# Ledger of designs, part 131: peptides against a protein of PDB entry 4N7V

Target 1, 222 residues: chain A of PDB entry 4N7V
Amino acid sequence: TLRSITSPLVAHRLKPIRQKTKKAVVSILDSEEVCVELVKEYASQEYVKEVLQISSDGNTITIYYPNGGRGFPLADRPPSPTDNISRYSFDNLPEKYWRKYQYASRFVQLVRSKSPKITYFTRYAKCILMENSPGADFEVWFYDGVKIHKTEDFIQVIEKTGKSYTLKSESEVNSLKEEIKMYMDHANEGHRICLALESIISEEERKTRSAPFFPIIIGRKP

## One batch from the design tools (peptide; made by RFdiffusion4, then SolubleMPNN)

Design b2_p22_5_s4 (from b2_p22_5, 6 letters changed)
Fold by OpenDDE base, seed 2:
Structure b2_p22_5_s4 (fold): chain B 222 residues (1-222), chain A 22 residues (1-22)
Amino acid sequence: as target 1 above (222 residues)
Amino acid sequence: DEEEEREKELEEELKKLFEEEE
């Protein structure tokens, strides 16, 4: 099943973006829907032959073939659906579209990893928790120039000198110089606080059922 | 600027993602 390969994509709160490759254009719309446009070139003109429009919660996929399958000239936005539209739920999506859905999901997840959800200013750093889940990326920008980037897979450290290195195990983290450990300790504290705030704010957002609370900024640069 | 750096990183990672899918 598709579910055994990927979960429904989540595009809530993401800013609009449009990225083009040779064969496709992937977009996040103002509506937070995700569109995958299949692009073909003919006589030096690019045409959209197929469009997958995925709802913001990933559960509904609308597929259409512009201009009766003849294609529509590539523009600055996906072509509007007219007729002969197919609508599928995530669990009923035909297998022939699974790869395109997976690509859209990976695209959205990558965008989420670069989309601030919580910005928290401490005395020493600007901390940023990103939108991707589970295991959201976490960035710490120290005012003195040190940077720490945490992901599920690694921790990247950029020192004041510009020296950069990646840590992939707890052993490597434990082997850090004492001066770097101080930065790591502060980063970990900021991370803990952001995760706690995310939980609290998300719960209030659920109860209120109003406009999204995220992204949120806590404090200001000293 | 951190926002500009994140945008640049996003573009680079998207390029890699596109290369994997093409």
Scores: peptide ipSAE 0.344, ipTM 0.871, DockQ to the pose 0.879
Fold by OpenDDE base, seed 4:
Structure b2_p22_5_s4 (fold): chain B 222 residues (1-222), chain A 22 residues (1-22)
Amino acid sequence: as target 1 above (222 residues)
Amino acid sequence: DEEEEREKELEEELKKLFEEEE
């Protein structure tokens, strides 16, 4: 099943973006829907032949073929769904569209990894928890120039000198210089706090069913 | 500016993502 290889994408709270490649254009719309436009070139003109429009919660996929399948000239936004429209739930999406959905999902996940969810200013750093899940990216920008970027897979450190390295195991983390460990400790504390706040705020959102509370900024730069 | 840097990183990673899919 599709669910066995990916979860429904989540584009809530993401800013609109449009990214073009040779064969496709992927967009996050103002509506927070995600569109994958399949592009073909004929006589030096690019046409959108197929569009997958995915709901912000990833659960509904609308597939349509612009201009009766003849294609619609590529524009600055996806063509409107007017011809040959099919609507699927995530679990009923035909297998032939799975790759395209996965691509959209990966795109959204990447955007989420660069989208601040919580910004937290400490005495020493600007901490940022990103939107991606599971294992949201966490960035710490120390005011003295040190940067720590934590992902689910690695920790990247950029020292004051500009020296950069990636840590992929606990043993490597344990082998850090003492001065770097101090930064790491602070980063970890900020991370813990952000995760705690995320949990509390998310729970409050659930209870109130109000407008989204995220993104939020906590504190200010000293 | 960290925001500008993140944007740059996003662009770079998106480029890589697209290269993998094509």
Scores: peptide ipSAE 0.361, ipTM 0.876, DockQ to the pose 0.879; fails the geometry check
Fold by OpenDDE base, seed 5:
Structure b2_p22_5_s4 (fold): chain B 222 residues (1-222), chain A 22 residues (1-22)
Amino acid sequence: as target 1 above (222 residues)
Amino acid sequence: DEEEEREKELEEELKKLFEEEE
């Protein structure tokens, strides 16, 4: 099943973006829908031959072939669906489209990892919790130039000197210089606070059923 | 600018992602 390969993509709260390659264009629309346009070139003109339009929650996939498969000239936005539109749920998506969906999902997940959800200013750093999940990326930009980037897989440290290294285990973290551990401690505290705030705010958002509360900015740079 | 740097990183990683799919 598709679900065994990936979960439904989540594009909520993401800013519109359009990225082109030779063979495809991937977009997040103002509606937070995700579009994959398959591009072919004929006589030095690019045409969109196939479009996958995925809902913001990833659960609905609309597939259409512009101009009956002849293609529609590539523009600054996906062509509008006209005739012969196929609509699928995530679990009913034909296997032939799974790779394209997975690509869209990876694209969205990458964008999410670079999309601030919570920005929290401390006395020493700007802390940023990103939108990706599970295990959202967390960045700490210390005002003195130190940077810590936490992901689900690793922790990257950039010291004042510009020295950069990646930590992939707890033992490596424990082997850090004492001065770097101080930065790590602060980063971890900021991370804890952001996660706590995320939980609290998400719960209030659920109860209120209003416009999204995220992204949020807490505090200001000293 | 941290935001500018993050946008640059996104663009670079998107490029890599696209290259992997092509």
Scores: peptide ipSAE 0.357, ipTM 0.875, DockQ to the pose 0.896; fails the geometry check
Fold by OpenDDE base, seed 3:
Structure b2_p22_5_s4 (fold): chain B 222 residues (1-222), chain A 22 residues (1-22)
Amino acid sequence: as target 1 above (222 residues)
Amino acid sequence: DEEEEREKELEEELKKLFEEEE
């Protein structure tokens, strides 16, 4: 099943973006829907032959073939669906489209890892929790120039000198110089607070059914 | 600017992602 390979993509709160390659264009629209345009070249002109339009919650996939399958000239936005539109749920998506869905999912996940969800200013740093999940990326930009970037897989440290290194285990973290450990301790504290706030705010969103509270900024640079 | 840096990183990583798929 598709579910055994990936979960439904989540594009909520993401800003519009359009990225082109040789064979495809992937977009996040103003509606927060995700579009995958398959591109073919004929006589030095690029045409969109197939479009997958995925809902913001990833659960609905609309597939259409522009201009009766003849293709529509590539433009600055996906062509509008006109005829021969197929609509699928995530669990009913034909296998032939699974790779394209995975591609869209990976694209969205990458964008989410670079999209601030919570910005928290401390006395020493600007802390940023990103939108990706599980294990959201967490960045700490210290005002003195030190940067720490935490992901589910590693921790990257950039020192004042510009020297950078990656930590992939707890033992490596424990082997850090004492000076760097102080930055790490602060980063971990900021991370804990952001996660706690995310939980509280998300619960309030659920209760109130209001417009999204995220992205949110807490505090200001001193 | 951290926002500009994140955008640059995103573009670079997207390029890698697309190279893997094509």
Scores: peptide ipSAE 0.357, ipTM 0.877, DockQ to the pose 0.870; fails the geometry check

Design b2_p22_6_s1 (from b2_p22_6, 6 letters changed)
Fold by OpenDDE base, seed 5:
Structure b2_p22_6_s1 (fold): chain B 222 residues (1-222), chain A 22 residues (1-22)
Amino acid sequence: as target 1 above (222 residues)
Amino acid sequence: SLEKEFEELEKEEEEEEREEKE
């Protein structure tokens, strides 16, 4: 099943973006829908031959073939759906479209990992919790130039000297120089606070049923 | 960088296209 290889993509709160590759264009629209445009070239002109339009919650996929399958000239936005469209739920999506959906999902997840959900300014650093899940990326930009980037898989450290290294195990973290451990301790505290705020704010958002509370900014740069 | 990560996605797309041509 499609669910066995990916979960429904989540594009909520993401800003519009359009990324062109050689064979496709992937977009997050103002509506927070995601479009994959499959591109073919004829006589030095690019045409959109197929479009997958995915709802912001990833659960509905609309597929259409512009201009009766002849293609529509590539523009700055996806071509509008025609009357002859196919609509699928996530669990009913034909297998032939699974790879394209997965591509869209990976793109969205990448964008989410670069999209601030919570920005928290401390005395020493700008901390950012990103939108991706599970295990949201967490970045700490210390005002003195040190950077720590935490992901589900690793921790990247950039020291004042520009020295960069990646930590993939607890033993490597424990082997850090004492000076770097101080930065790590601060980063971990900022991370804890951001996660706590995320939980509290999400609960209030659920109760209020209003406009999204995220992204938020807490504090200010000194 | 975001650009490098997008390039990786492009490589996956190109690999898919190559597989379709085989």
Scores: peptide ipSAE 0.029, ipTM 0.637, DockQ to the pose 0.593
Fold by OpenDDE base, seed 4:
Structure b2_p22_6_s1 (fold): chain B 222 residues (1-222), chain A 22 residues (1-22)
Amino acid sequence: as target 1 above (222 residues)
Amino acid sequence: SLEKEFEELEKEEEEEEREEKE
């Protein structure tokens, strides 16, 4: 099943973006819907032959073929659905569209990994918890130039000198220089706080059913 | 950068398409 490969994408709270590749254009719209435009080139002109429009919660996929399948000239936004429209739920999406959905999902996940959910200013750093899940990215920009980027898979450290390295195991983390460990400790504390805040705020959102509280900024740069 | 990550995603897509055509 598609669900065994990926979860429904979540584009809520994401800012609009449009990314063109050779064969596709992926967009997050103002409506927070996600569109994958399949691009074909004919006579040095690019045409959109197929569009997958995915709801912000990823559960509904609308597929249409612009201009009756003849294609519509590539523009600065997806062509509007006009005819030959099919609508699917996530679990009923035909397998032939799974790769395209996965592409959209990966794109959204990437955007989410770069989209601040919580920004927390400490005495020493700007901490940012991102929107991606599970295991949201966490970035710490120390005011002295050190940067730590935590992902689910690794920790990247950029030292004051510009030296950069990636840590993929606890052993590597434990082998850090003592001075770097101090930064890591601060980063971890900031991370803990952001996760705690996320939990608390999310619970309040659930209770109130009001407008989203995120993104949020805590504190200010000293 | 985001741009580099997008490029990597594109490469992955291209590789997948190639494999599907083989």
Scores: peptide ipSAE 0.028, ipTM 0.631, DockQ to the pose 0.783
Fold by OpenDDE base, seed 1:
Formats: structure tokens, C-alpha cells, sequence
Structure b2_p22_6_s1 (fold): chain B 222 residues (1-222), chain A 22 residues (1-22)
């Protein structure tokens, strides 16, 4: 099943972006829909031959072939859907489109990992909890130049000198120099606070039919 | 890096294209 390969993508709250590769263009639209444009080159001109338009919640996929499959010249936005379109639910998406959906999903995951959900300014650092889930990325930018990037899989430390290293286990964290442990302790505290706030705010969003509360900025840079 | 991730995605596109031609 498609679910065994990927989950429905979630593009809510993501800003519009357009990324071109050699064979495709992936976009997040103002509507928070995700478009995959499949690109072919003919006579030194790029054409969009196929478009997958995926809803913001990932559950609906609209597929169309511009100009009856002849292609539409590549532009700064996806071509408008034609009257000849196919619409699928996530669970009913034909297998031939699964890889393209997975491609879109990975792109969205990447964008989410770089999209601030909570920005928290402490006395010593700018802390950022990202939109990706589960295990959202957490970045700490200390005002003195130290950087810590936490992911579900690792912790990256960038020291003032620019020296960078990755920690993949608790033992490695425990073996850090004392001065670096201080930064890590602060980062962990900031992370805890952001997670707590995320939980509280999300619960309030659930109770309220207002506009989304995220992204949120807490505090101010000293 | 972001660039590395995009390169990986592009490789997957190329693999898909090869599979479509076979």
C-alpha cells in the first residue's frame, strides 16, 4: 500500500515555495496545496507533461496532463488544470503515481524541518522548534556563535570556531566538554519549553475556531 | 544540507524515469 511507503503529506502553514530540478518542479502554493510538475525537454524548451496537485492534508490527489498530454511550456507556476482531470484519494491513488507522491512528501518533510513553528528567544539564544513531525527539529542559535541542531536522529554542534560534530548517542553527549555541556543544557531547557508551549497552544487551537496560532514568536532578542 | 536533499530527490526522479522507459 501507499501507506507502507509514506504517510499523507501535511503542508498546512507552509509558505509558498517552488523548487526546480532537472525532471520536475515541486511547489507549495498559496493555497498550501502541493504540486509536482513533471518536466520534459523538446527542442530546448521545457514542457510540463503531467501535474500532480495534492491537497494540503495530502488526502486528495488531482492529476492532469496539460494540452491533452502534449505538454505546456514551463512557467513560474503550475499550468491550470484542464477539463480532463483525474481525482484520487490517498488510499485509491494508482501505484504508478506512488513514487511521485513520495517525492512530494519528502519535499514537504524537508520544508517542514526548516519551517519555524515556535521561535523562542532566551537570554542566550534564539531557539526554533520546526514544523516537522514526529520529533520536530530544534535549532538553537546562541548569540555568541554556538549553534546546536537537534533532530530525531542526532545532535549537531557547531562551535564558535566553526568546528562541527555530530552526536548520535547519549554516551557521546555525556562525553562532551564541560563548556559545551552548558550550551547543551540550555538548548535542552529551551526545547522543553517549546514542546510544552506547543502542546498548550495546540490544545487551545483545538478549542478555538480562529485562525491558526502558529507560527509563534516568544520573547525578544536581547 | 538543503542542497543535498534536493540532489537526493533528483536522483529519485532519474530512477523513476529509467523505470518508465524499461
Amino acid sequence: as target 1 above (222 residues)
Amino acid sequence: SLEKEFEELEKEEEEEEREEKE
Scores: peptide ipSAE 0.028, ipTM 0.642, DockQ to the pose 0.511; fails the geometry check
Fold by OpenDDE base, seed 2:
Structure b2_p22_6_s1 (fold): chain B 222 residues (1-222), chain A 22 residues (1-22)
Amino acid sequence: as target 1 above (222 residues)
Amino acid sequence: SLEKEFEELEKEEEEEEREEKE
């Protein structure tokens, strides 16, 4: 099943983006819907042959073929749906579209990993918890130039000298230089705080019918 | 950059599509 490969994408709170590649254009719309436009080139002109429009919660997929499948010239936004529109739920999406959905999902996850959910300024650093899940990315930009980037899979460290390395195990973390451990300790504390705040804010958000609370900024740069 | 990562994502998808067709 598609669900065994990926979860429904979540595009809520994401800023609109339109990213073009040679074969596709992926867009997050103002409506927070996600569109995948499949692009074909003919006579040096690019045409959109197929569009997958995915709801912000990922549960509804609308597929259409612009201009009766003849294609519509690539523009600055997805072409409007015409005739011959197919609408599917996530669980009923035909397998032939799974790859394209997965592409959209992965893109959304990528965007989420770069979208601040919580920005927290400490005395020494700007900490950012991102929107991706599970295991949101966490970045720490120390004012002295050190950077720590935590993901579900690794920790990247960029030292003042520009030296960069990746830590993939606890043993590697434990082998860090003492001076780097200080930065790591601070990063971990900031991370803990952001996660705690996320939990608290999310709970309050669940209880209210107000607009989303995120993204949020805590504190300010000294 | 997001652009680079997007390009890499597309490459991965293309590679997977190719592998599925083989």
Scores: peptide ipSAE 0.028, ipTM 0.634, DockQ to the pose 0.877

Design b2_p22_6_s2 (from b2_p22_6 with E1S E8K E11K E18K E19K)
Fold by OpenDDE base, seed 2:
Structure b2_p22_6_s2 (fold): chain B 222 residues (1-222), chain A 22 residues (1-22)
Amino acid sequence: as target 1 above (222 residues)
Amino acid sequence: SLEEEFEKLEKEFEEEEKKEEE
């Protein structure tokens, strides 16, 4: 099933973006819908031959073939749906479209990993919890130039000297120089705080059924 | 950069496509 490969994409709160590749254009629209435009070149002109329009919650996929499948010239936005539109739920999406959906999903996840959900300024650093899930990316930009980037899979450290390295295990973290451990401790504290705030704010969002509270900025740069 | 990550994602997708076509 498609669900065994990927979960429904979540494009809520993401800013509009359009990324052109050689074979496709993927967009997050103002509506927070995601569009995958399949591009083919003919006579040095690019045409959109197929469009997958995915709802912001990833559960509805609308597929259409511009200009009756003849293609529509590539523009700055997806072509409008024409006649012969197919609409599918996530669980009923034909297998032939799974790869394209997966591409959209990966794209959205990447964008989410770079989209601030919580920005927290400490005395020493700018901390950012990202939108991706599970295991949101967490970045710490120390004002002295040190950077720590935490993901579900690794921790990247950039020292003042520009030296960069990746930690993939707890043993490697424990082997850090004392100086770097201080930065790591601060990063971990900032991370804990951001996660706690995320939980509290999310619960309040659920209760109020109001507009999204995220993204949020807490504190100020000293 | 985000652009660099997009390029990586594209390459991964293309590599997967080639493997599915083989």
Scores: peptide ipSAE 0.127, ipTM 0.751, DockQ to the pose 0.899; fails the geometry check
Fold by OpenDDE base, seed 1:
Structure b2_p22_6_s2 (fold): chain B 222 residues (1-222), chain A 22 residues (1-22)
Amino acid sequence: as target 1 above (222 residues)
Amino acid sequence: SLEEEFEKLEKEFEEEEKKEEE
């Protein structure tokens, strides 16, 4: 099943972006829909031969072939859907499109890992909880130049000198120099606070039929 | 950087495509 390969992508709250590759263009639109444009080159001109337009919640996929499959010249945005379109649910998507959907999903997940959900300014650092899930990325930019990047899989430390290293276990974290442990402790506290706030704000969003509360900024840079 | 991660993602996708064509 498609679900065994990937989950439905989630593009809510993501800013528009367009990434061109040799064979495809992936976009997040103003509508928060995700488009995969399949590109072919003919006579030194690039044409969009196929478009997958995926809803912001990832559950609906609209597929169309510009100009009856002849292709549409590549532009700064996806070509408009024609009257000859196919619409699928996530669970009913034909297997031939699964790889393209997976690509879109990976793209969105990457963008989410770089999209601030909560920005929290402490006395010593700018802390950022990202949109990706589960296990959202958490970045701490200390004002003195130290950087800590936490992911589900590792912790990256960048020291003032620019020296960078990755920690993959609790043992490695415990073996850090005392001065670095202080930064880690602060980062962990900031992370805890961001997670707590995310929970509280998300619950209030659920109760309120208003505009999204995220992204949010808490505190101010000193 | 985000751009570097995009490039990695693109390469992975291209490698997977080549495997499907073989």
Scores: peptide ipSAE 0.117, ipTM 0.744, DockQ to the pose 0.778
Fold by OpenDDE base, seed 5:
Structure b2_p22_6_s2 (fold): chain B 222 residues (1-222), chain A 22 residues (1-22)
Amino acid sequence: as target 1 above (222 residues)
Amino acid sequence: SLEEEFEKLEKEFEEEEKKEEE
């Protein structure tokens, strides 16, 4: 099943973006829908032959073939759906479209990992919790030049000297120099606070049923 | 950068597509 290889993509709160490759264009629209345009070249002109339009929650996929499958000239936005539109739920998506959906999902997840959900300014650093899930990326930019980037898989440290290294286990974290441990402690505290705020704000957002509260900025740069 | 990571993702996808065409 499609669900065995990916979960429904989540494009909520993402800013519009358009990324072109040789064979495709992937976009997040103002509506927070995701479009995959399949591109072919004829006589030095690029044409969109197929479009997958995916809802912001990833659960609905609309597929259409511009200009009756003849293709529509590539533009700065996806071509509008016309006739002969196919609509699928995530679980009913034909297998021939799974790879294209997976590409869209990976793209969205990458964008989410770079999209601030919570920005928290401390006395020493700018902390950023990103939109990706599970295990959202967390970045700490210390004002003195140290950077810590936490992901689900690793922790990257960039020291003042520009020395960079990656930690993949708790033992490696425990082997850090005392000076670096101080930065890590601060980063961990900032992370804890951001996660707590995320929980509280999300609950209030659920209760209020209003416009999204995220992204949010807490504090100010000194 | 985000751009570099997009390029990496694109390359990975293209490589996977080539393997399916083979």
Scores: peptide ipSAE 0.137, ipTM 0.755, DockQ to the pose 0.772
Fold by OpenDDE base, seed 4:
Structure b2_p22_6_s2 (fold): chain B 222 residues (1-222), chain A 22 residues (1-22)
Amino acid sequence: as target 1 above (222 residues)
Amino acid sequence: SLEEEFEKLEKEFEEEEKKEEE
C-alpha cells in the first residue's frame, strides 16, 4: 500500500514555494495544497503534461492532464484544472502515482524541516524547532557562532572555527570535548523546552479550534 | 542550504527513476 511507503503529507502552515527540476515542478500553494507538475520538453518548450494536486492534509489527490493531455506551457504556477480530472483518496491512489506522491511527500518533509514551528531565544542562542515529523529538526544558533543541528538521524556541530562534524551515535556525543558538551547541554535544554511548549500549545489549539498558534516566537534576541 | 537539499532530493529521485526504468 502507499501507506506502507509514506504517510499522507502535511503542508499546513507552510509558506508558498515553487521548485523547478528537470522533469517536474513541485509547489506549495497559498492554499497550502501541494502540486506536482510533470514537465516534458518539446521543441525547446517545456509543457506540463500531468498535475497532481494534493490537499494540505495529503488525503486527497486530484490528478488532471492540462489541455486535454496535450500539455500546457510551463508557467509560474500550476495550470488550473479544466477537464479530465480524477480525484482519489490517499488510500485509493493508483499505484502508478505512488512515486510522484512520494516525491511530493519528500519535498514537503524537506520544506517542513526548514520551516520554523517554534523559535526560542535564549541568553546564548536562537533555538528553532522545525515543522517536520516525526522527530522534528532542531537548530541552535549560538550568538558566538557555534551551531548545532539536531535531526532524527544525526547531530551536526559547527564550531567557532568553522570546523564541522556529524555525530550519529551516543558514543560519539559522549566523546565530545568538554567545551562542546556545554553547547550541547544548552541545545538539549532548549530542545526540551521547545518540545514542552509545542505540546502545551498544540493542546490549546485542539481545545479552542481556533486559528493556528504556530509558528510562534518565544523571547527575543538579547 | 535548502536549495542544496532540493538538488539532493532531485538527484535521489532521478536515480530511483532510472532504476525503475531498467
Scores: peptide ipSAE 0.121, ipTM 0.745, DockQ to the pose 0.822

